Peptides against a protein of PDB entry 3HUF. Designs and how they scored, part 12

Target 1, 320 residues: chain A of PDB entry 3HUF
Amino acid sequence: MWIIEAEGDILKGKSRILFPGTYIVGRNVSDDSSHIQVISKSISKRHARFTILTPSEKDYFTGGPCEFEVKDLDTKFGTKVNEKVVGQNGDSYKEKDLKIQLGKCPFTINAYWRSMCIQFDNPEMLSQWASNLNLLGIPTGLRDSDATTHFVMNRQAGSSITVGTMYAFLKKTVIIDDSYLQYLSTVKESVIEDASLMPDALECFKNIIKNNDQFPSSPEDCINSLEGFSCAMLNTSSESHHLLELLGLRISTFMSLGDIDKELISKTDFVVLNNAVYDSEKISFPEGIFCLTIEQLWKIIIERNSRELISKEIERLKYA

## One batch from the design tools (peptide; aimed at target 1 R27 K41 I43 F77)

Design b1_p11_1_s4 (made by RFdiffusion4, then SolubleMPNN; from b1_p11_1, 4 letters changed)
Fold by OpenDDE base, seed 1:
Structure b1_p11_1_s4 (fold): chain B 320 residues (1-320), chain A 11 residues (1-11)
Amino acid sequence: as target 1 above (320 residues)
Amino acid sequence: DELDKEMEELK
C-alpha cells in the first residue's frame, strides 16, 4: 500500500494510506477518500492530482508498487517528484519512494510503498477476496512468489494444513485467515487519517499458531531439522520440493514409482508421495523403502524428536 | 509579504 507522510506538519503530522483511486491534493480541499489537504501557504488551492492504480499481476510477483500518477493542476510553480518536474500531461511512477514537492513548499510529501502481497492457498478464497484486496492496493495470487508477505490459510475444520500452508510457515510468510481479511475490508475508511490503524497481521498469525496444534512454535524448529537425511519425491509440486529443501533434505526426483531403482533406494532414506499416489499405489511400494506423504512427514517434523522418529521409521521398514 | 500574497492567490 502507498503511505504518505510529510515534513513540517503539512499533513497535520499524520501518516495516510492511499488506496487505489484519485486524489485532489491542495490547500483548499477537505480530507476525504478523494482529497488530501496540505497545510502550506506555498501550495495552490488545488495543486495536484494523485492517481493510484490497482495492482497488476506483475506486482504480485515483484512486490512492486501500484502505479502512482501525478499531475500538476496548472499551478504557477508546478510539481516535482524526486527532483524532476512533472510533465504537462502528468507522469507515472513505479519507484517505491517518492518525494513530492508542491510548488515552492519547502516541505515534501514523502510517499513510500509498504509491501503487502497476499498469496491464497485455494482458488475459491482468492475469487472471494481478490477484488476487494486489489481495491486496497494489495496484489493477490495463488502461485508462490518471493514477493508474498502474507498467506491465507484455508479454515477447514478438522483438516490437516496444506502443503502450501506448511511451506508458507517455513519460509516465514505471515499466515493469516479469513478473519484478518474481514478486518482489512473494514479498515478502508478508518485508515484514511492514520496509517497506523492498519491491523497487525503478526497478531493474527500468533493467534493462528497458538490455537492450532499442527504448527510448531517457530519455523526455526523445523528448518534444517532433517539435515543429513535424503529423500526421493514424485515431481508433483514446486512447493513440495521447496518445503523439503527447507527441512534440509537432500532431494531426488522421480516421475513414477517404476523409476525407483535399487540405486535410488540405496541413496534414499524415504520416499515422499502425494496423497493420491500414496493411497492408490500403497500395494505396489518398492520393498525396503519407507514411503510417506508430506502430511505424514509434517506430523513427524512438528514433534520435538523428529529426527529420532524418522530414524525409527526408516529402520522399521528397511529391516522388516 | 508579496510572496505570501502571491502564494495565497495560487490557484
Scores: peptide ipSAE 0.066, ipTM 0.806, DockQ to the pose 0.222
OpenDDE base, seeds 2, 3, 4, 5: peptide ipSAE 0.058, 0.055, 0.051, 0.054; ipTM 0.799, 0.795, 0.800, 0.787

Design b1_p11_2 (made by RFdiffusion4)
Pose (drawn by RFdiffusion4):
Structure b1_p11_2 (pose): chain A 301 residues (1-255, 262-274, 288-320), chain P 11 residues (1-11)
Amino acid sequence: MWIIEAEGDILKGKSRILFPGTYIVGRNVSDDSSHIQVISKSISKRHARFTILTPSEKDYFTGGPCEFEVKDLDTKFGTKVNEKVVGQNGDSYKEKDLKIQLGKCPFTINAYWRSMCIQFDNPEMLSQWASNLNLLGIPTGLRDSDATTHFVMNRQAGSSITVGTMYAFLKKTVIIDDSYLQYLSTVKESVIEDASLMPDALECFKNIIKNNDQFPSSPEDCINSLEGFSCAMLNTSSESHHLLELLGLRISTFMKELISKTDFVVLNGIFCLTIEQLWKIIIERNSRELISKEIERLKYA
Amino acid sequence: SYNPENDADDP
């Protein structure tokens, strides 16, 4: 999401989260859902228009910002962005840091992008919530992405968690649920400061894993719990390979050395396991000679 | 291009 703040007291010492849409910025304008008051001698009453475009699907994967546009409103002293004068017809910016000077104001409005891309575990959940989050400047998607910061698990309806959830937990993604999304549906009309929505997501995550037999205490105890072991799988996607790597496994991808060297086969007279079955063991027992002893029992037998 | 109705003060 986009945030602005400034030195001096030109934004009254406050920061602000800017959603997709348009803002009029000027000396004689009141701070509301569509106006930003910036007080300085050289800033025109109505000085600049900031237009933030809604996100594209590609930004969910790249982590790129919503397009930020600035128009100078035929002002006395002009507008610059990153030291470039804003021409008529305005300019658009896809960088993550923007220094915006209004008139001759010695203090710049500093706009910066905070990473926030939300992965859903369910297509019906994505379709229900995507437009809401996109209007806040939050890219969403279903497939794996390296720019994902949060993962929405399905309602844990007294049932096992999905591989997408296990993977998000291991790569240290913040896991959230419907209750946090309901909170996000509250905030479009609001004028709120930098980092206003982020801590609640961490609180939601910390509460989810508490008293939950689908999760251990932390991603740290799960990571490298199967070191010294090895495995094999058919056409491993880079995500499943990374998931198994995070467990400390040695992996051999296939399209007498696939059988005796390899302790077990991970799926989607050899011994086979699903990742869902491997997760049950990855939690269950205690030590390295216990939590990896049940897996060593399933191999000999 | 300058619009007098959208004036600003000298610094």

Design b1_p11_2_s1 (made by RFdiffusion4, then SolubleMPNN; from b1_p11_2, 5 letters changed)
Fold by OpenDDE base, seed 4:
Order: sequence, then C-alpha cells, then structure tokens
Structure b1_p11_2_s1 (fold): chain B 320 residues (1-320), chain A 11 residues (1-11)
Amino acid sequence: as target 1 above (320 residues)
Amino acid sequence: MYDPSNDAEDL
C-alpha cells in the first residue's frame, strides 16, 4: 500500500494510506477519499493530482508498488517528484519512495510503498476477496511468490492445515484469515486521517498460532529440524518440495511408486506421498520403507522430539 | 487553463 507522510505540519502531522484512485492535492481541498489537504501558503489551492493504479499481476510477484501518477494542475511553480519536475502531461512512478515537492513548499510529501502481497491458499477465497484487496492497493494471487507478505489460511473446521499453510508458516509469511480480511475491508475511511489505524496482521497471526495446535511455536523450531535425513517424494507440488527443503531434507523425486527401486530405498529414510496416493496405493507400498503423507510428516515435525519420532518409525520398518 | 486565483499565497 502507498503511505504518505510529510515534513513539518503540511499533512497535520498525520500519515495517510493512499488506496488506488485519484486524489486532488492542494491547500483548499478537504480530506476525503479523493482529496488530500496540504497546509502551506506556498501550495496552490488545487496543486496536483495523484492517481494510484490498482496492482498489476507483476506486482504480486515482484512486490512492486502500484503505479503512482502525478500531474501538476497548471500551477505557477509546478510539482517535483524526486527532484525532477513533473512533465506537463504528468508522470508515472514505480519507485518505492517518492519525494513530492509541491511548488516552492520547503516541506515535501514523502510517499513510500509498504509491501503487502496476499497469497491465498483457496481459489474461492481469492475470488471473494481479490477485488476488494486490489482496491486497497494489495496484490493478490494463488501461486507462491517471494514477494508474499501474508497468506490467507482457509478456515475449515477440523481439517489439517494445507501444505500451502505449512509452507507459508515456514517461510515466515504472516498467516491471516477471513476475519482479518473483513476487518481490513472496513478501515478504508478511517485510514484517511491516520494510516496507523490499519489493522495489524501480526495480531491475527499470533491468535491463529496460539489457538491452533497444528502450528509449532515458531518456524525456527521446524526449519532444518530434519537435517541429515533423506526422503523421496512423489512429484506433486512445488510447495511440497520447498516445504521439505525447508525441513533440511535431502529430496529425491519419483513419478510413480514403481520407480522406488532398491537403490532409492537404500538412500532414503522415508517416502512422502500425497493423501490420494497414500490412501489408494497403501497396499502397493514398497517393503522396508516408511511411507507417510506431508500432513503426517507435519504432525511429527511440530513435536519437540521430531527427529526421535521419525527415527523410530524408520527403524521400525527397516527391521520389520 | 492557468488560473491565477489558484496560486500559492507565498511566492
């Protein structure tokens, strides 16, 4: 999201979130969803127009800002952005930091991009929320991205957390839920006066972790917890592979259970399967190898004695 | 169109 603050009292000492939309900026405008009052005699009554575009698909993957357009409103002294005079037709900016000077005002408006990209685990939830979040200047998507800052956990009562949620947790992404999204959607008017009124996702995250026994106390408890172990994984999802990597596992991939030969078994401590294969092919599992699902693995790795638990299961099946 | 009435008070 774009946040503006200013030097001196020209923004009344307040920060403001700028959502996608158009803003008239000047001395004689009233603060609302489309106007930014700037308190200086050196600023025109209507000085500039700011236009913030909705997030692009690229912005979701890069964590780049919503495009910020600045136009001078035919003022005597013009407008500058990053010490450069804004062109007659306006200019567009993709920099994360904009120093905006209105006319001869000695104080600048500082616009900065607060990175917020929300990944969804569920396409239905994305479909429900994407439009509203994009109107907040928040890129949204389903695919894993290094730019993701938040992850929407699907609240299905009584279900295990998904691989996406597990991976998001280990990546130290702030896990949020629909309650946070609902709250976030209500703040649009309140943040006009004070950007600090934006709800903190960390509170939501802390509550999720505290109230759900499927999470360890920290990602650090699980990261590299299985260092020194080797697994074979059915080639399923990239997230599953990356999850196992974050556990410190050496990973071999296979395409079918039939590809699990004696050589692979000799080098592998356990086999990770998806739920569908685990349930359907349980009778066809190779002898002498520990097969489990990612969800079963997760239940082990969240335990304080995860290494001992896995070792016991490996030993049990090697000597059975 | 430039409107002088829009101008800053401080020059």
Scores: peptide ipSAE 0.206, ipTM 0.843, DockQ to the pose 0.675
OpenDDE base, seeds 1, 2, 3, 5: peptide ipSAE 0.194, 0.200, 0.205, 0.196; ipTM 0.838, 0.839, 0.843, 0.837

Design b1_p11_2_s2 (made by RFdiffusion4, then SolubleMPNN; from b1_p11_2, 7 letters changed)
Fold by OpenDDE base, seed 3:
Structure b1_p11_2_s2 (fold): chain B 320 residues (1-320), chain A 11 residues (1-11)
Amino acid sequence: as target 1 above (320 residues)
Amino acid sequence: MYDPSNSAEEL
């Protein structure tokens, strides 16, 4: 989201969130959803127009800012952004930091981008929330992204967490739920005068983790916890692969159980399968290798003695 | 079109 602050108390010492929309900026406007009052005699009554666009799909993958348009409102002394005079028709900016000078005002409005990108675990929740979140200047998507800051898990009581949730946790993404999204939808008015009133997702996250025994105490307890082990995985999911990499596993990929030859078995401690393949192919598992699901592996890795547990299972099946 | 009534006060 865009946040503005200013030097010399021209914004009354307060920070403000700018959601996607249009703002008239000037000395003789009243602060509301479409106006930004700036307190300086050197600023025109109506000085500039700021327009923040909704996020693009590219912004979800890059963590880039919503496009920021600045137009001077035919003022005597113009408007500058990053020391450059704004063109007559206005200019658009994609920089994460903007120093906006209104006329001869010695104090700048500083706009900075705070990245917030929300990944969804399911398409139904994305479809429900994407429009509202985009109107907050929050990029949204389903696919994994290095720019992802938050991950929406579906709260189903008694269900196992998804691979997406496991991976999001290990990536140190802030896991949130629909209750947090509901709260975000209400903040538009309250954060106009004080950007600090933006709800902290960390409280929601802490509550999710604390109330769910499927999460370890920290990602650090699991990251590289299986270093030195090797696995084979069916090439079905990038998130599954990345999850296993974060565990410190050496990974070999295969397309079918028939591709698991004696050479692969000799170099592999265990095979990781998706639930569908695991359940359908239990009777046809290669001899002398430990096969498990990601969810079964997850139950092992969250234990304090995960390395001992996995070693015992490997030994049990090699000699059975 | 420049509106003089909108102008900043010259300090």
Scores: peptide ipSAE 0.161, ipTM 0.817, DockQ to the pose 0.699
OpenDDE base, seeds 1, 2, 4, 5: peptide ipSAE 0.156, 0.150, 0.160, 0.151; ipTM 0.811, 0.809, 0.815, 0.811

Design b1_p11_2_s3 (made by RFdiffusion4, then SolubleMPNN; from b1_p11_2, 6 letters changed)
Fold by OpenDDE base, seed 4:
Structure b1_p11_2_s3 (fold): chain B 320 residues (1-320), chain A 11 residues (1-11)
Amino acid sequence: as target 1 above (320 residues)
Amino acid sequence: MYDPSNDAEEL
């Protein structure tokens, strides 16, 4: 999201979130959803127009800012952004930091991009929330992205957390739920006066972790916890592979259970399967190898003695 | 159109 603050008291010492939309900026405007009052005698009554675009799909993958357009409103002394005079038709900016000088005002408006990019695990939830979140200047998507800052888990009571949620946790993304999204959607008016009124997702995350026994206390408890072990994985998803990598596993991939030969077994401590294959193909599992699902693996890795638990299962099946 | 009434009061 875009946040503005200013030097001196020209923004009344307050920070403000700028959502996608158009703002008239000047001395003689009243702060509202489309106006930014700037208190300086060196600023025109109506000085500039700021236009913030909604996030692009590219912004979801890059964590780039919503495009910020600045237009001078035919003022005597013009407008500058990053020491450059704004052109007669306005200019558009994709920089994460903008120093906006209105006329000869000695104090600048500092606009900065706070990266917030929300990944959804569920396409239905994305469909429900994407429009509202985009109107907050928050990029949203389903696919894994290095720009992801937040991850929406579905509150299905009694279900195991998904691989996406597991991976998001290990990536140190802030896991949030629908309650946070609801709260976030209500804040649009209150943050006009104070950007600090934006709800902290870390509180939501802490509550999720505290109240759900499927999470370890920290990602660090699981990252590289299985270093030195080797697994074979059915080529299912990139997220599954990346999850196993974050556990410190050496990973071999196979396309079918029939590809699990003696050589692979000799180099592999266990086989990771998806739920569908695990349930349907139990009778076809290779002898002498530990096969488990990612969800079963997750239940082991969240335990403090995860290495001992896995070692015992490997030994049990090797000597059975 | 430039409107002088919109101008800054101080330089």
Scores: peptide ipSAE 0.259, ipTM 0.870, DockQ to the pose 0.695
OpenDDE base, seeds 1, 2, 3, 5: peptide ipSAE 0.253, 0.252, 0.257, 0.255; ipTM 0.867, 0.866, 0.869, 0.868

Design b1_p11_2_s4 (made by RFdiffusion4, then SolubleMPNN; from b1_p11_2, 4 letters changed)
Fold by OpenDDE base, seed 1:
Structure b1_p11_2_s4 (fold): chain B 320 residues (1-320), chain A 11 residues (1-11)
Amino acid sequence: as target 1 above (320 residues)
Amino acid sequence: SYDPSNDAEDL
């Protein structure tokens, strides 16, 4: 989201969130959803127009800002952004930091991009929330992204957390739920005057983790917890691979259970399968290898003695 | 069109 602040009390000492939309900026406007009052005698009554675009698909992957357009409203002394005069037709900016000078005002409006990029675990929730979140200037998507700051878990009562949720947790993404998204939607108007009123997603995350026994206390408890072990996995999910890497596993990939030869078995402590393959092919598992699902592995990993537990299961099934 | 009445007070 874009946040503006200013020196010299020209914004009344307040930070303001700028959502996608158009704002008239000047001395003689009243603060509302489409106006920004700037208190300086050196600023025109109506000085500039700010237009913030909705996030692009590219912004989801890059964590880039919503495009920020600045237009001077035919003022005597013009408008500058980052020491450059705004062109007569207006200019567009993709920098994360903008110093906006209105006329001869000695104080600048400082606009900065606070990165918030929300990944969804399921397409249904994305479809429900994406439009509203985009209108908040929040990029949204389904695919993993290095720019992802938040992850919306699917709350199906009585279901195991998904691989996406497990991976989001281990990569230290802030896990949120639909309740947090509702809060974001309701505070939209209240945060116009005070950006500090934005709900803390970290508090929501802490509450989710505390109230769900499917999460360990910290991702640090699980990261590299299986260092020194080797696994093979069916090459079906990138998130599954990345999850296993974060556990410190050496990973081999295969395309079918038929590709699991004696050489692979000799180098592999266990095989990780998806639920569909596990359930359909459990009768056809190679002898002398421990096969488990990611969800079964997760149940082991969240335990304090995960290494001892997995070692016992490997021994039990390798020598049975 | 330029409107001088819109100008800053400190010119």
Scores: peptide ipSAE 0.190, ipTM 0.832, DockQ to the pose 0.655
OpenDDE base, seeds 2, 3, 4, 5: peptide ipSAE 0.166, 0.179, 0.177, 0.171; ipTM 0.818, 0.829, 0.826, 0.825

Design b1_p11_3 (made by RFdiffusion4)
Pose (drawn by RFdiffusion4):
Structure b1_p11_3 (pose): chain A 301 residues (1-255, 262-274, 288-320), chain P 11 residues (1-11)
Amino acid sequence: MWIIEAEGDILKGKSRILFPGTYIVGRNVSDDSSHIQVISKSISKRHARFTILTPSEKDYFTGGPCEFEVKDLDTKFGTKVNEKVVGQNGDSYKEKDLKIQLGKCPFTINAYWRSMCIQFDNPEMLSQWASNLNLLGIPTGLRDSDATTHFVMNRQAGSSITVGTMYAFLKKTVIIDDSYLQYLSTVKESVIEDASLMPDALECFKNIIKNNDQFPSSPEDCINSLEGFSCAMLNTSSESHHLLELLGLRISTFMKELISKTDFVVLNGIFCLTIEQLWKIIIERNSRELISKEIERLKYA
Amino acid sequence: EEELDEEYEEL
């Protein structure tokens, strides 16, 4: 999401989260859902228009920002963005850091992008919530992405968690649920400061894993719990390979050395396991000679 | 606010 703040007291010492849409910025305007007051001698009463475009699907994967546009409103002293004068017809920016000078104001409005891309575990959940989050400047998707910062698990309806959830937990993604999304549906009309929505997501995550037999205490105890073991799988996607790597496994991808060297086969007279079955063991027992002894029992037998 | 406008015009 986009945030602005400034040195001096030109934004009254406050920061602000800017959602997709249009803002009028100037000396004689009141701070509301569509105006930003910036007080300085050289800033025109109505000085600049900031237009933030809604996110594209590609930004969910790249982590790129919503397009930020600035128009100078025929002002006495002009507008610059990153030291470039804003021409008529305005300019658009896809960088993550923007220094915006209004008139001759010695203090710049500093706009910066904070990473936030939300992965859903369910297509019906994505379709229900996507438009809401996109209007806040939050890209969403279903497939794996390296720019994902949060993962929405399905309602844990007294049932096992999905591989997408296990993977998000291991790569240290913040796991959230419907209750946090309901909070996000509150905030479009609001004028709130930098980092206003982020801590609640961490609180939601910390509460989810508490008293939950689908999760251990931390991603740290899960990571490299199967070191010294090896495995094999058919056409491993880079995500499943990375998931198994995070467990400390040695992996052999296939399209007498696939059988005796390899301790077990991970799926989607050889011994086979699903990742869902592997997760049950990855949690269960205690030590390295216990939590990886139940897996060592399933191999010999 | 009026003084600020006057200082804006003097610029």

Design b1_p11_3_s1 (made by RFdiffusion4, then SolubleMPNN; from b1_p11_3, 3 letters changed)
Fold by OpenDDE base, seed 1:
Structure b1_p11_3_s1 (fold): chain B 320 residues (1-320), chain A 11 residues (1-11)
Amino acid sequence: as target 1 above (320 residues)
Amino acid sequence: EEELEKESEEL
């Protein structure tokens, strides 16, 4: 989201969130959803127009800012952004930091991009929330992205956490739920005057972890916890692969159970399968190898003695 | 300062 602050109390000492939309900026406007009052004698009554676009699909993957358009409203002294005079037709900016100088005002409006990029675990939740979140200047998507700051956990009562949720946790993404999204939807008006009124997602995350026994106390409890072990994985998802890497596993990939040869078995401590393959092929598992699902692996990983538990299961099946 | 006030009043 875009946040503006200013020196010399020209914004009344308040930080303001700018959502996608159009704002008239000037001395003689009243602060609302479409106006930004700037208190300076050196600023025109109506000085500039700011237009913030909704996030693009590219912004979801890059964590880039919503495009920020600035137009001078035919003022005598013009407008500058990052020491450059705004062109007569206006200019568009994709920089994360904008120093906006209105006329001869000695104080600048400082606009900065607070990165917030929300990944959803399922298409249904994305479909419900994407439009509203985009109108807050929050890029949204389903695919894993290095730019993701938040991950929406699917609340299915009595279900195991998904691989996406496990991976989001281990990569230190802030896990949120529908309650946080609901709260975000209500703050749109209140944060006009004070950007600090944005709900803390870390508090939501702490509450999720505290109330769900499927999470360890920290990602650090699980990261590299299986260092020195090796697995073979059916090539099913990138997230599953990255999850196993974060556990410190050496990973070999295969396309079918038939590709699991004696050489692979000799170098592998266990095989990781998806639920569908595990359930359908459990009768045809190679002899002398421990096969498990990611969800079964996760249940072991969250235990304090995960390495001992894995070792016991490997021994149990290699010597059976 | 006064000139800037007048200029800001006319726009």
Scores: peptide ipSAE 0.028, ipTM 0.722, DockQ to the pose 0.232
OpenDDE base, seeds 2, 3, 4, 5: peptide ipSAE 0.025, 0.026, 0.026, 0.026; ipTM 0.708, 0.711, 0.689, 0.727

Design b1_p11_3_s2 (made by RFdiffusion4, then SolubleMPNN; from b1_p11_3, 3 letters changed)
Fold by OpenDDE base, seed 5:
Formats: sequence, C-alpha cells, structure tokens
Structure b1_p11_3_s2 (fold): chain B 320 residues (1-320), chain A 11 residues (1-11)
Amino acid sequence: as target 1 above (320 residues)
Amino acid sequence: MEELDKEAEEL
C-alpha cells in the first residue's frame, strides 16, 4: 500500500494510507477518501491530483507498487516528484519512494510503498476477496511468488492443512484467515486519519498457530529437519518439491510408480506421493520402500523427534 | 513577510 508522510506538519503529523483511487491534494480541501489536505501557505487550494491504480498481475510477482500518477492542477509553481517537474499531462511513477514537492513548499510529501501481497490457497476465496483487496492496493494471486507477504489459509474445520499452507509457513509467510480479511476490509476509512490503525496480521497469525496443533512453533523447527535423508517424488507439483527442499531432503523425481526401480529404492529413504496416487496405488507400492503422502510427512516433521520418527519408519520397512 | 502572505491568498 502507499503511505504518505510529510515533514513540517504539512500533513498534521499524520501518516496516511492511499488506497487505489484519485485524490485532490491541496490547502483548501478536507481530508476524505478523495482529498488530501496539505497545510502550507505555499500550496495552492487545489494543487495536485494523485491517482493510484489498482495492482497489476505483475505487481503480485514483483511486490512492486501500484502505479502512482501525479498531475499538477495548473499551479503557479508546479509540482515535482523526485526533484523532477511533473509534466503538463501528468507523470506516472513505479518507484517505491516518491518525494513530492508541491510548489515552493519547503517540506515534501514522502510517499513510500509498503509491500503487501496476499496469496490464496483456494481459487474460490481468491474470487471472493481479490476485488476488495485490489481496491486496498493489495496484489492477490494463487501462484507462489517471492513477493508474497501473506497467505490465506483455507480454513476447513477438521481438515489437514494443505501443502500450500505448509509451504507458506516454512517460507515464513504470514498466514492469515478470512477473519483477518474481513477486519482488513473494514479499516479503509479509519486509516485515512492514521495509517498506524492498519491491523496487525502477526496477531492473526499467532492466533492461528496457537489454536492449530498442525503447526510447529516456528518454521525453524522444520526447515532442514530432514537433512541427510533422501526421497523420491512424482514430478507433479513444484510447490511440493520446494516444500521437500525446505525440509533439507535430497529429492529424486520420477514420472510414474513404474519408474521406481531397485536402483532408485537403494538411493532413497522414502517416496512422497500425492493423496490421489497414494490412495489409488497403495496396493502396487514397491516392496521395501516407505511410501507416504506430504500430509503424512507433515505430521512427522511437526513432531519434536521428527528425525527419530522418520528413521524408525524407514527401518521398519527395510526389515519387513 | 507580507509578500508570502499575499502569495498565500492568491494560490
């Protein structure tokens, strides 16, 4: 989201979130969802227009800012952004930091981009929330992104957490739920006066972790916890592969269970399967190899003695 | 000082 601050009390000592939309900036406007009052005698009554665009798909993957357009409203002394005079037709900015000078005002409005990118585990939830979140200047998507800051857990009561949720947790993404999204949607008006009123996602995350026994205390409890072990997996998902990598596993890939030969078995401690393959093919598993799902593996890795548990299970099947 | 106040009214 864009946040503006300014020196010299020209913004009344307040920080403000700018959501996507159009703002008239000037001395003789009243702060609201479409106006930014700036207190300076050197600023025109209506000085500039700020237009913040909704996030692009690219912004979700890059964590880049919503496009920030600045137009001078035909003022005597113009508007500058990053020491450059704004062109007569306005200019658009994708820099994360904007120093906006209105006329001869000795104090600048400092706009900075606070990255928030929300990944969804579920396409239905994305479809439900994306429009509202985009109107907050929050990029949203389903695919993993290095720019993701938050992950919306699909909260089905009594279900195991998804691979996406597991991976998001290990990546140290802040896991949130629908309750946080609901709360976030309500703050739009309150944060006009004070950007600090933005709800803390970490509190939501702490509550999720505390109230769900399927999470370890920290990602660090699981990261590299299986270092030294090797697994084989079906080449089915990149996310599952990355999850297993974060566990410190050496990973071999195969295309079908028929590709699991004696050589592969000799080099792997266990085979990781998706639920569909596990359920359909459990009768045809190769002898002498431990096969499990990612969800079954997760139940092991969240335990304090995960290495001992996995070792026992591997040994049980070597001697069976 | 007075010129700055006049500029403030004209802006």
Scores: peptide ipSAE 0.042, ipTM 0.688, DockQ to the pose 0.256
OpenDDE base, seeds 1, 2, 3, 4: peptide ipSAE 0.038, 0.038, 0.041, 0.038; ipTM 0.714, 0.703, 0.695, 0.736

Design b1_p11_3_s3 (made by RFdiffusion4, then SolubleMPNN; from b1_p11_3, 4 letters changed)
Fold by OpenDDE base, seed 1:
Structure b1_p11_3_s3 (fold): chain B 320 residues (1-320), chain A 11 residues (1-11)
Amino acid sequence: as target 1 above (320 residues)
Amino acid sequence: DEELEKESEEL
């Protein structure tokens, strides 16, 4: 989200969130959803127009800012952004930090980008929330992204957490739910005057972890917990691969169960399968190898003695 | 500057 602050109390000492939309900036406007009052004798009554665009798909992957357009409203002294005069037709900015100088005002409006990028685990929830979140200047998507700051867990009562949720947790992404998204939607008006009124997603996350026994106390409890073990994985998901890497596993990939040869078995402690392959092919598993799902692996990893549990399970199947 | 105030009030 864009946040503005200013020197010399020209914004009344307040920080303000700028959501996607258009703002008239000047001395003789009233603060609302479309106007920013700036208190300076060196600023025109109506000085500039700020336009913040909705997030692009690229912004989801980069964590880049919503495009910030500045237009001078034909003022005598013009407008500058980062020491550059704004062109007659306006200019667009993608920098995360903007120093906006209105006319000869000695104090700048400082705009900075606070990154918030929400990944969704399922397309249905994305479809439900994306429009509203984009109107808050929050990029949204389904794919894994290094720019992802938050992950929306699907609350299906009685289901195991998804691989996406497991990976988001280990990646130290803030896991949130629909309750946080609902709360985030209610604060839109209050945060216009005070950017600090944004809801703390970490509180939501702490509550999710506390109330769900499928999570360890911290990602650090699981990261590298399986260091020294080797697995083979069906090449189905990049998130599954990255999850297993975060566990400290050496990973070999295969395309089908038929590709699991004696050489692969000799180098592999266990095989990780997706649920569909595990259920359909359970009768055709290679002899002398431990096959499990990621969800079954996760249930072992969240235990304090995970290494001992996996070692015992590997041993049990080598002697079977 | 008082001149800047007048010019700013007229815009």
Scores: peptide ipSAE 0.028, ipTM 0.727, DockQ to the pose 0.231
OpenDDE base, seeds 2, 3, 4, 5: peptide ipSAE 0.026, 0.028, 0.026, 0.026; ipTM 0.721, 0.737, 0.699, 0.698

